# Peptides against a protein of PDB entry 2MBZ: the designs that were tried, part 22

Target 1, 143 residues: chain A of PDB entry 2MBZ
Amino acid sequence: GINLTPEEKFEVFGDFDPDQYEEEVRERWGNTDAYRQSKEKTASYTKEDWQRIQDEADELTRRFVALMDAGEPADSEGAMDAAEDHRQGIARNHYDCGYEMHTCLGEMYVSDERFTRNIDAAKPGLAAYMRDAILANAVRHTP

## One batch from the design tools (peptide; made by RFdiffusion4, then SolubleMPNN)

Design b1_p11_4_s4 (from b1_p11_4, 7 letters changed)
Fold by OpenDDE base, seed 2:
Structure b1_p11_4_s4 (fold): chain B 143 residues (1-143), chain A 11 residues (1-11)
Amino acid sequence: as target 1 above (143 residues)
Amino acid sequence: DLLFYHAMYMA
C-alpha cells in the first residue's frame, strides 16, 4: 500500500481514501504485470512523490479543460499531445503503458461510472474528451 | 484529481 501516515494521506489525497480500493484492485488485477510494476515503483514513493503525481494529474486536467473550452477537437494536435503526456505519465509513475493499454484506459474512463464521475467533476464530458484524445493519439503513433 | 492514481488501481 501507500507508505504515508494518515495525515500525509489526507494532505495529498484529501477526502479520497486510496485504501478503499486496495482489495478490489488485488482481486481484479493482482496477477497482472501492471499491478506488479506499480507496487514495485510506488513502494519507495515519499509524500513528495505522491504530491508530484497529484500535481501532474491536476495540470493535465486543466490542460484538457482548456482545450475543451477553446473548442479544440479531441483529435487536435493539442489534445493528442495532452493524451501523450498522460500516457507517458502513467508509464513513468506506475506501469508500462503502451498505446493499446492507453486506449483501454480511455474506454474505462467512459464505461466505469466511478471514473466518469470523478473525471467529469472538473468538467462535464471531460472523460469522453480524454478517451477520444487518447484514441486519436494512439492512432497517429501506430501508422 | 486522482487520474493517475485511478489509472493505477482501477485499470
Scores: peptide ipSAE 0.108, ipTM 0.806, DockQ to the pose 0.184
Fold by OpenDDE base, seed 3:
Structure b1_p11_4_s4 (fold): chain B 143 residues (1-143), chain A 11 residues (1-11)
Amino acid sequence: as target 1 above (143 residues)
Amino acid sequence: DLLFYHAMYMA
Protein backbone atom coordinates (compact mmCIF):
# COMPACT_ATOMS: atom_id res chain seq x y z
CA GLY B 1 0.00 0.00 0.00
CA ILE B 2 0.82 3.66 0.15
CA ASN B 3 3.37 4.46 2.80
CA LEU B 4 1.64 7.52 4.17
CA THR B 5 -0.23 8.33 7.32
CA PRO B 6 -3.99 8.50 7.09
CA GLU B 7 -3.74 12.26 7.31
CA GLU B 8 -1.20 12.45 4.51
CA LYS B 9 -3.27 10.14 2.34
CA PHE B 10 -6.25 12.37 2.77
CA GLU B 11 -4.28 15.46 1.86
CA VAL B 12 -3.01 13.90 -1.35
CA PHE B 13 -5.83 11.65 -2.51
CA GLY B 14 -8.84 13.07 -0.75
CA ASP B 15 -11.66 10.57 -0.66
CA PHE B 16 -9.81 8.18 -2.95
CA ASP B 17 -8.03 5.41 -1.09
CA PRO B 18 -5.80 3.34 -3.34
CA ASP B 19 -5.46 0.74 -0.63
CA GLN B 20 -9.06 -0.22 -1.28
CA TYR B 21 -7.97 -1.82 -4.52
CA GLU B 22 -5.01 -3.83 -3.29
CA GLU B 23 -6.81 -7.15 -3.41
CA GLU B 24 -8.23 -6.69 -6.88
CA VAL B 25 -4.94 -5.41 -8.25
CA ARG B 26 -3.03 -8.32 -6.80
CA GLU B 27 -5.48 -10.81 -8.22
CA ARG B 28 -5.36 -9.32 -11.70
CA TRP B 29 -1.79 -8.11 -12.07
CA GLY B 30 0.14 -9.45 -9.11
CA ASN B 31 2.29 -11.68 -11.28
CA THR B 32 3.29 -9.01 -13.79
CA ASP B 33 6.57 -7.16 -13.99
CA ALA B 34 4.71 -3.88 -13.98
CA TYR B 35 3.17 -4.68 -10.63
CA ARG B 36 6.51 -5.63 -9.15
CA GLN B 37 8.24 -2.54 -10.48
CA SER B 38 5.51 -0.26 -9.28
CA LYS B 39 5.58 -1.68 -5.77
CA GLU B 40 9.34 -1.44 -5.59
CA LYS B 41 9.52 2.07 -6.99
CA THR B 42 6.70 3.60 -5.01
CA ALA B 43 7.74 2.04 -1.72
CA SER B 44 10.06 4.97 -1.09
CA TYR B 45 7.73 7.70 -2.28
CA THR B 46 7.04 10.57 0.06
CA LYS B 47 3.92 12.62 0.37
CA GLU B 48 5.50 15.14 -1.96
CA ASP B 49 6.19 12.46 -4.52
CA TRP B 50 2.59 11.33 -4.56
CA GLN B 51 1.37 14.89 -4.80
CA ARG B 52 3.63 15.50 -7.77
CA ILE B 53 2.28 12.42 -9.49
CA GLN B 54 -1.26 13.63 -8.98
CA ASP B 55 -0.37 17.06 -10.28
CA GLU B 56 1.27 15.61 -13.36
CA ALA B 57 -1.78 13.51 -14.11
CA ASP B 58 -4.05 16.50 -13.76
CA GLU B 59 -1.86 18.59 -16.01
CA LEU B 60 -1.83 15.92 -18.67
CA THR B 61 -5.59 15.70 -18.55
CA ARG B 62 -5.91 19.42 -19.02
CA ARG B 63 -3.48 19.27 -21.89
CA PHE B 64 -5.46 16.64 -23.74
CA VAL B 65 -8.70 18.47 -23.12
CA ALA B 66 -7.18 21.64 -24.52
CA LEU B 67 -6.07 19.79 -27.63
CA MET B 68 -9.54 18.40 -28.14
CA ASP B 69 -11.11 21.80 -27.64
CA ALA B 70 -8.73 23.25 -30.19
CA GLY B 71 -9.79 20.65 -32.71
CA GLU B 72 -6.40 19.04 -32.94
CA PRO B 73 -6.58 15.51 -34.31
CA ALA B 74 -5.49 12.72 -32.02
CA ASP B 75 -2.68 12.00 -34.47
CA SER B 76 -1.47 15.58 -34.46
CA GLU B 77 2.00 16.28 -33.20
CA GLY B 78 0.54 18.02 -30.21
CA ALA B 79 -1.59 15.07 -29.24
CA MET B 80 1.17 12.58 -29.89
CA ASP B 81 3.55 14.63 -27.78
CA ALA B 82 1.07 14.58 -24.95
CA ALA B 83 0.80 10.83 -25.33
CA GLU B 84 4.55 10.54 -25.23
CA ASP B 85 4.68 12.54 -22.02
CA HIS B 86 2.05 10.23 -20.61
CA ARG B 87 4.16 7.22 -21.48
CA GLN B 88 7.27 8.77 -20.01
CA GLY B 89 5.42 9.70 -16.87
CA ILE B 90 4.36 6.13 -16.33
CA ALA B 91 7.88 4.94 -16.96
CA ARG B 92 9.35 7.48 -14.58
CA ASN B 93 6.92 7.02 -11.75
CA HIS B 94 5.64 3.47 -11.90
CA TYR B 95 7.04 0.88 -14.30
CA ASP B 96 8.80 0.42 -17.61
CA CYS B 97 6.34 1.45 -20.26
CA GLY B 98 7.29 0.79 -23.84
CA TYR B 99 5.15 1.68 -26.79
CA GLU B 100 3.46 -1.70 -26.93
CA MET B 101 2.58 -1.54 -23.28
CA HIS B 102 1.33 1.98 -23.77
CA THR B 103 -0.97 0.97 -26.58
CA CYS B 104 -2.35 -1.79 -24.40
CA LEU B 105 -3.07 0.72 -21.68
CA GLY B 106 -4.75 3.01 -24.16
CA GLU B 107 -6.95 0.19 -25.33
CA MET B 108 -7.92 -0.54 -21.76
CA TYR B 109 -9.05 3.06 -21.36
CA VAL B 110 -11.78 2.47 -23.91
CA SER B 111 -12.54 -1.18 -23.23
CA ASP B 112 -12.89 -1.00 -19.46
CA GLU B 113 -15.98 1.01 -18.74
CA ARG B 114 -14.73 2.03 -15.32
CA PHE B 115 -11.72 3.75 -16.83
CA THR B 116 -13.76 5.23 -19.63
CA ARG B 117 -16.18 6.83 -17.22
CA ASN B 118 -13.41 8.04 -14.98
CA ILE B 119 -11.40 9.60 -17.79
CA ASP B 120 -14.37 11.04 -19.62
CA ALA B 121 -15.38 12.84 -16.46
CA ALA B 122 -12.98 15.53 -17.62
CA LYS B 123 -14.39 15.60 -21.13
CA PRO B 124 -16.59 13.20 -23.09
CA GLY B 125 -14.52 11.22 -25.52
CA LEU B 126 -11.25 11.91 -23.76
CA ALA B 127 -10.50 8.23 -23.24
CA ALA B 128 -10.90 7.52 -26.94
CA TYR B 129 -8.85 10.57 -27.81
CA MET B 130 -6.07 9.47 -25.51
CA ARG B 131 -6.15 5.96 -26.92
CA ASP B 132 -5.89 7.27 -30.45
CA ALA B 133 -3.08 9.63 -29.53
CA ILE B 134 -1.24 6.85 -27.74
CA LEU B 135 -1.54 4.63 -30.78
CA ALA B 136 -0.41 7.36 -33.15
CA ASN B 137 2.56 8.15 -30.95
CA ALA B 138 3.54 4.51 -30.83
CA VAL B 139 3.33 4.25 -34.61
CA ARG B 140 5.51 7.27 -35.23
CA HIS B 141 8.15 5.89 -32.89
CA THR B 142 8.11 2.42 -34.38
CA PRO B 143 8.29 2.97 -38.15
CA ASP A 1 -9.13 8.12 -9.23
CA LEU A 2 -8.96 5.11 -11.50
CA LEU A 3 -6.34 6.64 -13.75
CA PHE A 4 -4.05 6.95 -10.78
CA TYR A 5 -4.97 3.48 -9.65
CA HIS A 6 -4.19 2.09 -13.07
CA ALA A 7 -0.84 3.81 -13.34
CA MET A 8 0.23 2.64 -9.93
CA TYR A 9 -1.01 -0.92 -9.83
CA MET A 10 -2.00 -2.17 -13.27
CA ALA A 11 0.02 -3.64 -16.13
Scores: peptide ipSAE 0.104, ipTM 0.796, DockQ to the pose 0.194
Fold by OpenDDE base, seed 4:
Structure b1_p11_4_s4 (fold): chain B 143 residues (1-143), chain A 11 residues (1-11)
Amino acid sequence: as target 1 above (143 residues)
Amino acid sequence: DLLFYHAMYMA
């Protein structure tokens, strides 16, 4: 879990309550390496660390939205680069995230309505766009 | 953001 005070959590995550998903996540993924790695890495995270992660997420969202607004295809170099940065961000902050794992995450973005709703709050269709970009990036990096 | 937090534990 997030070792922040309720006030700190609100300051960082705002309307999003990470604790509401902790039980489900543990139930579904608690026995995976990704879960273990994430718990180990985040155990020492400060409020500043979490804020940085949120800032990175916001920046990535803006980047994808800008690409969509510009009419860039999801398999454009710009979109694929954004997807790559997303993958690397996950790897740095949470767990080893290979291209296969990343594509699975992308699929979740469009198959889990909670993710879709959350992502598309920034721009309708963003989840699908990200999924497609993630897939394209994975393909170009898989010989 | 759900995007990053909930996805942190996916496999």
Scores: peptide ipSAE 0.112, ipTM 0.806, DockQ to the pose 0.176
Fold by OpenDDE base, seed 1:
Parts: structure tokens; sequence; C-alpha cells
Structure b1_p11_4_s4 (fold): chain B 143 residues (1-143), chain A 11 residues (1-11)
């Protein structure tokens, strides 16, 4: 799992306990390339690395919320750019994330209540907004 | 964050 002490994990993830999902993730995705790549990349991550990842996630959340508050459509350039940054962040930190995989992730955000609840904690409807932006971004990058 | 932690193992 994540090579951090319980204290460090709390400092980085707060009330979110990553250990509670480790078994499910392994059972669902343990035989995938994404899982292998993620395990390889994150094996050397320090507390600071994980904190950076969380900071990036928080910033992206704020960015999407700001777009929603401004009334920008999910298929606006601003929203699609945010979605692209999200995809690139996954690719940089975890595993190769193409547009097809990204759209699958977006669908999960609205179909898995755990993700929906977690995401919408920042703003109701955020998960759906992100999904729509992810889809729009994928479409514009798919000839 | 569940969004990124769970996603890091998705395929």
Amino acid sequence: as target 1 above (143 residues)
Amino acid sequence: DLLFYHAMYMA
C-alpha cells in the first residue's frame, strides 16, 4: 500500500482512509496495466509526493466549482481544459490515461455513489459536471 | 481523496 505512517496518512488524506479501498481496488483492477503502473510509480512516493497529488486534486476541484459558479457549460473550453488537466494528472502520477479510460472514470463518478458523494461534497452536481466535461474533452480530442 | 486514490488503480 501507501508507504506512509498512519500519522502521515492522516496528515495527507485526513478522514479519508485509503486502506479501506485497497482490497477492493486489488480485486477489481489488480490484473490491469493501470494497477501495475500505479504500483510501480507510487512505490517511491514520499509524503510530499502524496501531498502534491492531493493539492492538485483540491485545486482542480476548486477550478471546476468556479466554472460551475460562473455558469460555464461543462463543454466550454474552460471546463474541457480542466478535464484535460485532470487526465494529464492521472497520467503523470498514476498510469497511462487515454481519453477512453478517462470517460470511463467520468462515468464511474456518477454511477458509484461513493464517488458521487465524495465529489459532490464540494458542490452538488460537481460529479456530473466533471463527467460531462471529461466527455466533451474526449470528444474534441477524438477525430 | 477518494476521487484520486481510487482512480489511480482504475483501468
Scores: peptide ipSAE 0.110, ipTM 0.803, DockQ to the pose 0.177

Design b1_p11_5_s1 (from b1_p11_5, 8 letters changed)
Fold by OpenDDE base, seed 2:
Structure b1_p11_5_s1 (fold): chain B 143 residues (1-143), chain A 11 residues (1-11)
Amino acid sequence: as target 1 above (143 residues)
Amino acid sequence: MVSLGLAALLL
């Protein structure tokens, strides 16, 4: 799991405890390359690494919210660029994330109520907006 | 606020 003290985990993730999902994640994805890569990469992460990842994710969330508030379509250049940055962030920090994988993640954001609830905490409909942006970004990069 | 970072961790 995440190699942080309980205090450090609280400082980085707040009331969210990723360890609560470790067994489920292992059961669902434990035989995938993505899971292996994520475990290998994150094993060396410091508190500062996790904090950076959270900060990047928060910034991206704010960016998507701003696009929605501006009325930008999910298939706008701005929304697709934000989706691309999300994909690249996953690739850097966790596992190889091609456009197909990213599209699958986007669909999960709207099909798994836990993801939907967590994402939409920032803004109602954000998960759906992200899914649509992710799909649009994948389409434009897959001729 | 649950960040998008959690989404990547939970696959």
Scores: peptide ipSAE 0.099, ipTM 0.787, DockQ to the pose 0.478
Fold by OpenDDE base, seed 1:
Structure b1_p11_5_s1 (fold): chain B 143 residues (1-143), chain A 11 residues (1-11)
Amino acid sequence: as target 1 above (143 residues)
Amino acid sequence: MVSLGLAALLL
């Protein structure tokens, strides 16, 4: 699990406890390279590392929300660039994330109500917008 | 929102 004290976990993740999902994640992905890579990378993460990851996620969320508020389509250059940054962020912090994997994540964001609810907390429809941007970005890089 | 970071963590 995440090697933080309960206090540090609260400071970084608030009321969300990633450890509550550890068994489900292991059941779904425990035999994948993504899971192994994530466990290996995150094992050395400090509170400051996790905070940086959350800050990056917050910034990306704000970018997507701003694009939506501006009426930019999900297949705009701005939205696709934000999707690309999301993919690269996953690759740096968690596991190798190709366009196929990224597309699968995007589909999960709209098909699993837990993800949809968590993402749409920032703005209703954000999960769907992100999924569409992820797909568009994948298409432009894999014609 | 920290949702994107959490989404990646949970695969």
Scores: peptide ipSAE 0.101, ipTM 0.790, DockQ to the pose 0.526
Fold by OpenDDE base, seed 3:
Structure b1_p11_5_s1 (fold): chain B 143 residues (1-143), chain A 11 residues (1-11)
Amino acid sequence: as target 1 above (143 residues)
Amino acid sequence: MVSLGLAALLL
């Protein structure tokens, strides 16, 4: 799990408690390479590491919202570049994330209501916009 | 804001 005190977890994640999902995540993904890699990488993470990851995610969210507000389509270069940065961020911080894995994550954002609700808290339709940008980015990198 | 970082963590 995340090796932070309850106070540190609140400071980084606010009202969202990732621990409430730990058992479900282990049951669903515990035998995957992605799960293993994530556990290995994050085992050494400090509060500052988690805060940096959160800040990067918040910045990316703001970037997607700005693209939506500007009326940029999800298959625009700007939206696809934001999706690519998201993929690379996952690869750097958690686990190897190829384009196929990334498209699976994007589909989960719209098919699991919990993810949709959490993402769309920033802007209604953001999860769908991200899924579409992720898919477009994967397509442009597939020969 | 519930971060995209948590989305990657929770798979």
Scores: peptide ipSAE 0.101, ipTM 0.789, DockQ to the pose 0.495; fails the geometry check
Fold by OpenDDE base, seed 4:
Structure b1_p11_5_s1 (fold): chain B 143 residues (1-143), chain A 11 residues (1-11)
Amino acid sequence: as target 1 above (143 residues)
Amino acid sequence: MVSLGLAALLL
């Protein structure tokens, strides 16, 4: 799991406990390269590393919400650029994330109600907006 | 807000 004390985990993640999903994640993805890469990379992360990752994710969430509030379509340059930054963030922090993988993640955000509920806590429909932006970004970068 | 970073952790 995440190499932080319970107190540090609360400071970084708040009421969300990623450890509650560890068994399910291992069951579903434990044999994938993405899982292996994530475990290897994050094993050395400090509290400061996790906090930076959370700050980046929060900023990206705010950016998507702002795009939605402005009425920008999910296939706008702004929305696609936000999706690209999301993809690159995953690649830097967790595992190799190509456009196909990113599209699969986007689909999961709308097909798994737990993801949808968690993402839409920021703004109703955010998960669907992100999925559409991720798809549009993948299309524009696929020859 | 549940951060997008947490979504990546859950593969």
Scores: peptide ipSAE 0.099, ipTM 0.786, DockQ to the pose 0.470

Design b1_p11_5_s2 (from b1_p11_5, 9 letters changed)
Fold by OpenDDE base, seed 5:
Structure b1_p11_5_s2 (fold): chain B 143 residues (1-143), chain A 11 residues (1-11)
Amino acid sequence: as target 1 above (143 residues)
Amino acid sequence: MILLGLAALLL
């Protein structure tokens, strides 16, 4: 799991406990390169590293919500740029994330209700908007 | 808080 004390986990993640999913993630993905890379990278992460990752996620959430509130389509330059920053954030912090992988993640955000619920807590329909922005960003980078 | 980075771990 995440190598933080319960107090540090609460400070960074609040009521969200990532460790509750550790067994399922290991069962589903434990044999993937993505899982291996993520475990290797995150093994050295401090509270400050996790806080930075959370701050980056919160910033992206605010950007997507602001785009939705402005009525910008998910295939707008702003939405696709936010999707690109999300992809790069995954690549930097967790595992190699190409456009195909990112598209698969976007689809999971709408197909797994646990993801949908957690994402849509910021704004209803945000998971679908993010998925569509991820798809559009992948398309614009595919020759 | 949308834990987008943790969503990547929760694959």
Scores: peptide ipSAE 0.070, ipTM 0.775, DockQ to the pose 0.496; fails the geometry check
Fold by OpenDDE base, seed 3:
Structure b1_p11_5_s2 (fold): chain B 143 residues (1-143), chain A 11 residues (1-11)
Amino acid sequence: as target 1 above (143 residues)
Amino acid sequence: MILLGLAALLL
């Protein structure tokens, strides 16, 4: 799991407990390269590393919400650039994330109600908007 | 929003 004390986990993740999902993640993905890469990278992460990852995620959320509030379509340059930054953030922090992997993640955000509820806590429909921006970004990078 | 880093973990 995440190598933080219970107090540090609460400071970084609040009421969200990532340990509740560790067994499900291992069962679904434990044999994948992505899982192995993520475990290798995150094994050395400090509280400050996890906090930075949360801050990056919060910034990205604010960008998507601002685009939605401005009425920008999910296939706008701004929305696709935010989707690209999301993909690159996953690649830096966790595992190699190609466009196909990223589209699978986007689909999970709308097909798993746990993801949808938690993303849409920032703004209703945000999960669907992110999925659509992820798809558009993948399409523009397909030759 | 705790989920984006964890979404990469929760694949």
Scores: peptide ipSAE 0.070, ipTM 0.774, DockQ to the pose 0.523; fails the geometry check
Fold by OpenDDE base, seed 4:
Structure b1_p11_5_s2 (fold): chain B 143 residues (1-143), chain A 11 residues (1-11)
Amino acid sequence: as target 1 above (143 residues)
Amino acid sequence: MILLGLAALLL
C-alpha cells in the first residue's frame, strides 16, 4: 500500500481513498509485472513524491481540458504530446508503459464507468478525448 | 484532483 499516515493521505488525495481499491487491484493485476514494478517503486515514496505525482496529474488534466476548450482534435500534435507525457509519467513513476499498454489504459478509461466518472469530473467527455489522444499517439509511434 | 496516472494503478 501507500506508506503514508491517514492525515498525509488526506492531504495528498483529498476525498479519494486509494485503499478502497487495493484488494480489487490485487485481484485483477496482482500477477502482472506492472503491479510488481509499481509496488517496488512506490514502496520508497514520501509524501512529497505522492504530491508531485498528483501535481503532474492535475497539470495534465488542465492541458487536456484546455485542448478540448480550444477545439483541438484528439489527433492534434498538442493532444498527442499530452498523451505522450501521460505515458512517460506512468513509466517514470509506476511501471514500464509501452504504447500498447497505454492504449489498453485508454480503453479502460471509457469502458469502466468508475474511471469515466472520475475523469469526466473535470470536463464531460474528457475520458473519451484522452482515449482518442492516447490511441493517436500510439499510432504515430508504431512503425 | 484527477488521478489519471494513479487511476491506472488504483482501478
Scores: peptide ipSAE 0.069, ipTM 0.768, DockQ to the pose 0.423
Fold by OpenDDE base, seed 2:
Structure b1_p11_5_s2 (fold): chain B 143 residues (1-143), chain A 11 residues (1-11)
Amino acid sequence: as target 1 above (143 residues)
Amino acid sequence: MILLGLAALLL
């Protein structure tokens, strides 16, 4: 799991407790390379590393919200670039994230109500917008 | 609230 004290976890994640999902994640994904890579990378993460990851995620959320508020379509260059940055962020921090994996994640954001609710807390429809941007970004990078 | 990065991996 995340090697932080309860106080540090609260400082970084607030009321969100990632440990509540550890068993489910292990059951669903424990045999995947993505899970292994994520566990290996995150085992060394400090509070400052987790805070950086949270800050990056919050910034990306603000970018997508701003694009939606501007009326930019999810297949705009701006939305696709934000999706690319999201993919690269996953690759840096957690596991190798190709375009196929990224599109699967995008579909999960709209098919799992827990993801949808958490994402749409920033703006209603954000999960769907992200899914569409992720798909568009994958398409433009397909040879 | 964890919005995008960690929620995507933990759910």
Scores: peptide ipSAE 0.071, ipTM 0.762, DockQ to the pose 0.412

Design b1_p11_5_s3 (from b1_p11_5, 8 letters changed)
Fold by OpenDDE base, seed 1:
Structure b1_p11_5_s3 (fold): chain B 143 residues (1-143), chain A 11 residues (1-11)
Amino acid sequence: as target 1 above (143 residues)
Amino acid sequence: MVSLALSALVL
């Protein structure tokens, strides 16, 4: 789990409680390399580490929203670059994230209503836009 | 967004 006090968890994640998903994540992915890598990496994370991860995610969210507001296609260079940065962020912070894995995550963002709701809180349709950008980025890197 | 950051955690 996340080695933070309840206060620290609230400061970093607000009302979102990642611990409520721990059992489901373990059930779905507990035997995967991604799960193992994530558990190993995050075991040493401090409050400051988690805050950095949140800040990075917020920046990426703002980039995608700005692209959408500008009317840029999800397969634009800007959108694909943001998707690439997202993939690399996952790789740095959690687990090895290739383009296939990233595409699977993108599909989850639109197929699991919990993800869709949480992502679209920033802007309606953001999850779909991100999925499309993730797919486009994967395609350009694996022609 | 917390959901974006934690997407990797709860995939």
Scores: peptide ipSAE 0.076, ipTM 0.770, DockQ to the pose 0.533
Fold by OpenDDE base, seed 3:
Structure b1_p11_5_s3 (fold): chain B 143 residues (1-143), chain A 11 residues (1-11)
Amino acid sequence: as target 1 above (143 residues)
Amino acid sequence: MVSLALSALVL
């Protein structure tokens, strides 16, 4: 799991406990390359690394919320660029994330109520907006 | 705030 003390985990993630999902993640994805890559990369992560990853995610969330508030469609250049940054962030920090994988993640954000609730805490409908932006970004990169 | 980073961890 995440190699942080309980205090450090609280400082980074607040009341959200990633360890709550560790067994389910292992059961569902333990035999995938993505899981292996993520375990290998994150094994050396410090509190500062996790905080940076959290900060990047929070910034991305703010960007999407701002786009929604401005009335920009999810297939706008701005929304697709934010989706691309999200994909690249996953690739840097966790595992190789192609456009197909990213599209699958986007669909999970709207099909798994746990993800939807967590994402929509920032703004109602954000998970759906992100899914649509992720899909649009994948489409524009399909030759 | 619950981060999108956790989305990548949970898959």
Scores: peptide ipSAE 0.077, ipTM 0.769, DockQ to the pose 0.503
Fold by OpenDDE base, seed 2:
Structure b1_p11_5_s3 (fold): chain B 143 residues (1-143), chain A 11 residues (1-11)
Amino acid sequence: as target 1 above (143 residues)
Amino acid sequence: MVSLALSALVL
């Protein structure tokens, strides 16, 4: 799990408690390489590491929202670039994330209401926009 | 606050 004190966790994640989902994540994904890689990487993360990850996620969210507000389609270069940055961020911080994996994550954002609700808190329809951008980005990088 | 990175791993 995240080896921060309760106070540090609150400082980084606010009211969101990732530990509430640890058992479910282990049950669903515990036998995957992604889970193993993530546990290995994050075991050494400091408060500053987690804060950086949160800051990166917030910035990416703002980018997608700005694209939506500008009326850019999800298959625009800007949206696909944001999706690529998201994929690369997952790869750096958590686990190897190829385009197939990324597409699966995008679909989860719209099929799991918990993801949809959390993502759309920034802007209604953001989860669907991200899913579409992720798919478009995967397509353009597939021969 | 929602982290996209955490969301990818947590749910």
Scores: peptide ipSAE 0.073, ipTM 0.760, DockQ to the pose 0.419
Fold by OpenDDE base, seed 5:
Structure b1_p11_5_s3 (fold): chain B 143 residues (1-143), chain A 11 residues (1-11)
Amino acid sequence: as target 1 above (143 residues)
Amino acid sequence: MVSLALSALVL
């Protein structure tokens, strides 16, 4: 799991504890390369590393919300660029994230209600908007 | 709010 004290976890994630899903994640994905890579990378992460990751995610969330509020379509250059930054962030921080993997994650955001609720806490429909932007970004990078 | 980073962790 995340190698932080309860206090550090609260400071970074608030009331959300991702470790509550550790068993389910291991059961579903424990044999995947993505899981292995994530475990290896995050094993050395400090509170500051997790805070940086959280700040990056918050920035992307604000960016997507601003695009939605402006009425920009999910296949706009701005939305696709935000999706690309999200993909690259996953690749840097967790595991190799190609466009196919990213598309699968996007589909999970709308198919698993837990993800949908968590993402849409920022703005209703954000999960669907992100999924569509992720898909569009994958398409434009697939010749 | 739950960070997008958490989605990468939870998978």
Scores: peptide ipSAE 0.079, ipTM 0.774, DockQ to the pose 0.500

Design b1_p11_5_s4 (from b1_p11_5, 8 letters changed)
Fold by OpenDDE base, seed 5:
Structure b1_p11_5_s4 (fold): chain B 143 residues (1-143), chain A 11 residues (1-11)
Amino acid sequence: as target 1 above (143 residues)
Amino acid sequence: MVILALSALLF
């Protein structure tokens, strides 16, 4: 869980409130290994750890937006590399994230309007672009 | 944008 004061949460996440989803997450996924791993890792995270994670997410967002603005397809090397960095970021900071798991997350980004709205706040269509890049990255790593 | 936080919470 996110063990920050309300002020620290606002400093890191701004208007995004992760606590809003805590009960739903527990009800839907509380019995999964991914949930357990995430709770175990994040229990020790400081404000600086969360800020680092947010900075990594912001950098990935900027990269994807720049790729879209350049007209690069979602299956370009640059887009797939950004998707790979995203997958690895989840694996380092939260829970084991293989290509199958990452693909499921990508589908969620376009099927759950809450994700779509938050992602597309940076650029309309970014959630779909990320999903497609995630799929392409998974394909290039399929034996 | 809190992409990793969203992914970690709502997966």
Scores: peptide ipSAE 0.053, ipTM 0.752, DockQ to the pose 0.580
Fold by OpenDDE base, seed 3:
Structure b1_p11_5_s4 (fold): chain B 143 residues (1-143), chain A 11 residues (1-11)
Amino acid sequence: as target 1 above (143 residues)
Amino acid sequence: MVILALSALLF
């Protein structure tokens, strides 16, 4: 869980309230290794840790937006490298994230309107672009 | 970007 005060949560996440999803997350994933690993890692996270994680995510978002603005396809080397950095970020901060898991996350970004709306706030179509880049990155690492 | 909180918590 996120061990921050309401004020600290607002400073890190703004108007987004992660607590509204806690019950759904536990119901859907509470028996998975990924959930256990995430809880173990995040149990020690400070406000500064969460802020760092958000900053890393914002940088990746800016990178994807820049690629889209440049007209680079989602299967370009640049887009796939950004997807790889995203996967590795999840692995470092939350849970072991293989290419199959990452592809499932990418599909969720376009199939769950809550993810789509949040991602596309940076640029319309970004969720679909990220999904396609994640898939392409998984393919290039599959023998 | 709220993405990491959602991606990390709701996967």
Scores: peptide ipSAE 0.052, ipTM 0.745, DockQ to the pose 0.518; fails the geometry check
Fold by OpenDDE base, seed 1:
Structure b1_p11_5_s4 (fold): chain B 143 residues (1-143), chain A 11 residues (1-11)
Amino acid sequence: as target 1 above (143 residues)
Amino acid sequence: MVILALSALLF
């Protein structure tokens, strides 16, 4: 799990408790390389590391929301670049995230209501917008 | 709460 005190977890994640999902994550992905990589990387993460990751996520969310508010389509250069930054953020902080993996994540964002609700808290329809941007970004990088 | 959006915990 995340090696933070309850206070530190609250400071970084607010009311979101990551520990409530640990068992499900282990059951679903515990035998994958992605899980192993994530556990290895995050084992050394400090509060400051988690805060940085959260800040990066918040910035990315704001960027997607701004694109939506501007009426930019999900296959715009700006939206696809935001999707690319999202993919790279996952790769740096958690596990190797190729375009195929990223598209699977995008589909999960709209098929799992827990993800949808969490993402759409920033703006209704954001999960779908992100999914579409992720797909478009994957397409532009497909040879 | 955007940690879920980056799939950090739930993949």
Scores: peptide ipSAE 0.054, ipTM 0.747, DockQ to the pose 0.477
Fold by OpenDDE base, seed 4:
Parts: structure tokens; sequence; C-alpha cells
Structure b1_p11_5_s4 (fold): chain B 143 residues (1-143), chain A 11 residues (1-11)
């Protein structure tokens, strides 16, 4: 879990409460390498670390929204580069995230309504756009 | 907030 006080969690994540999902995540993925790696890395994270990660995620969200507003297709260089930055951000901060893992995450964003609603709060259809950009980015890196 | 919130589910 995130090693912050309730007040610090609110300062970083606002109204989003990650603790409500901890049990489900443990049940679904607790035996995976990704879960283990995430727990190991985040165990040392400070409030400042979480704030940096949040700021990076917010910037990436703004970038995807701007691409959608510009009418850039999800398989454009700009959209695929944003997807690549997303993948690399996960790899740096949480767990090894190859292209296959990233595509699985993209599918989850559109298949689990909780993810879809959260993502689309920034812009309707953003979850689907991100999924498609993630898939396109994976394809361009597949031999 | 969106992307981090999604990833934070695993922590």
Amino acid sequence: as target 1 above (143 residues)
Amino acid sequence: MVILALSALLF
C-alpha cells in the first residue's frame, strides 16, 4: 500500500482513495511479479515521490487530451509517443512494463468501468483513445 | 491524476 497518512494521501490524490482497492488488487494480482516489484519500490516512497508521480501523470493526461482535441489519431506519432512515456513511467515507478503488459493495461482501461469512468473524467473517450494508442505503440515495437 | 490513480491500484 501507499505509505502516507490519510492527510498526505488527500493532498496528493485528492478525492481518489487508493485504499478502497487494496484488497481486490491483492486478491487478483498478489501472486504476480508486478505486484511484488510495486510493493518493493513504493515501500520507500515519500510524499514528494508520490507528488512527482502524480504531476507526471497529470501532464500525460493533459497531453493525451490535447492530442484528442487536435484530432490526432491514436496511431499518430504523437499519441504513440505519449503511450510510450506512459509505459516507461510505469516501468520506472512501479514494475517492469513490457509492451504486452502495457496492452493488457490498456484493455483493462476500457473493460473495467471503474477505470473508464475515472479516465474519462478528464475527457469522454480518453480511455478508449489511450487503449488504442497503447496498442499502436506496441505494434510499432513488435518485430 | 487519471493515470496515477489507475497505477496506484497496485500499491
Scores: peptide ipSAE 0.051, ipTM 0.741, DockQ to the pose 0.514; fails the geometry check

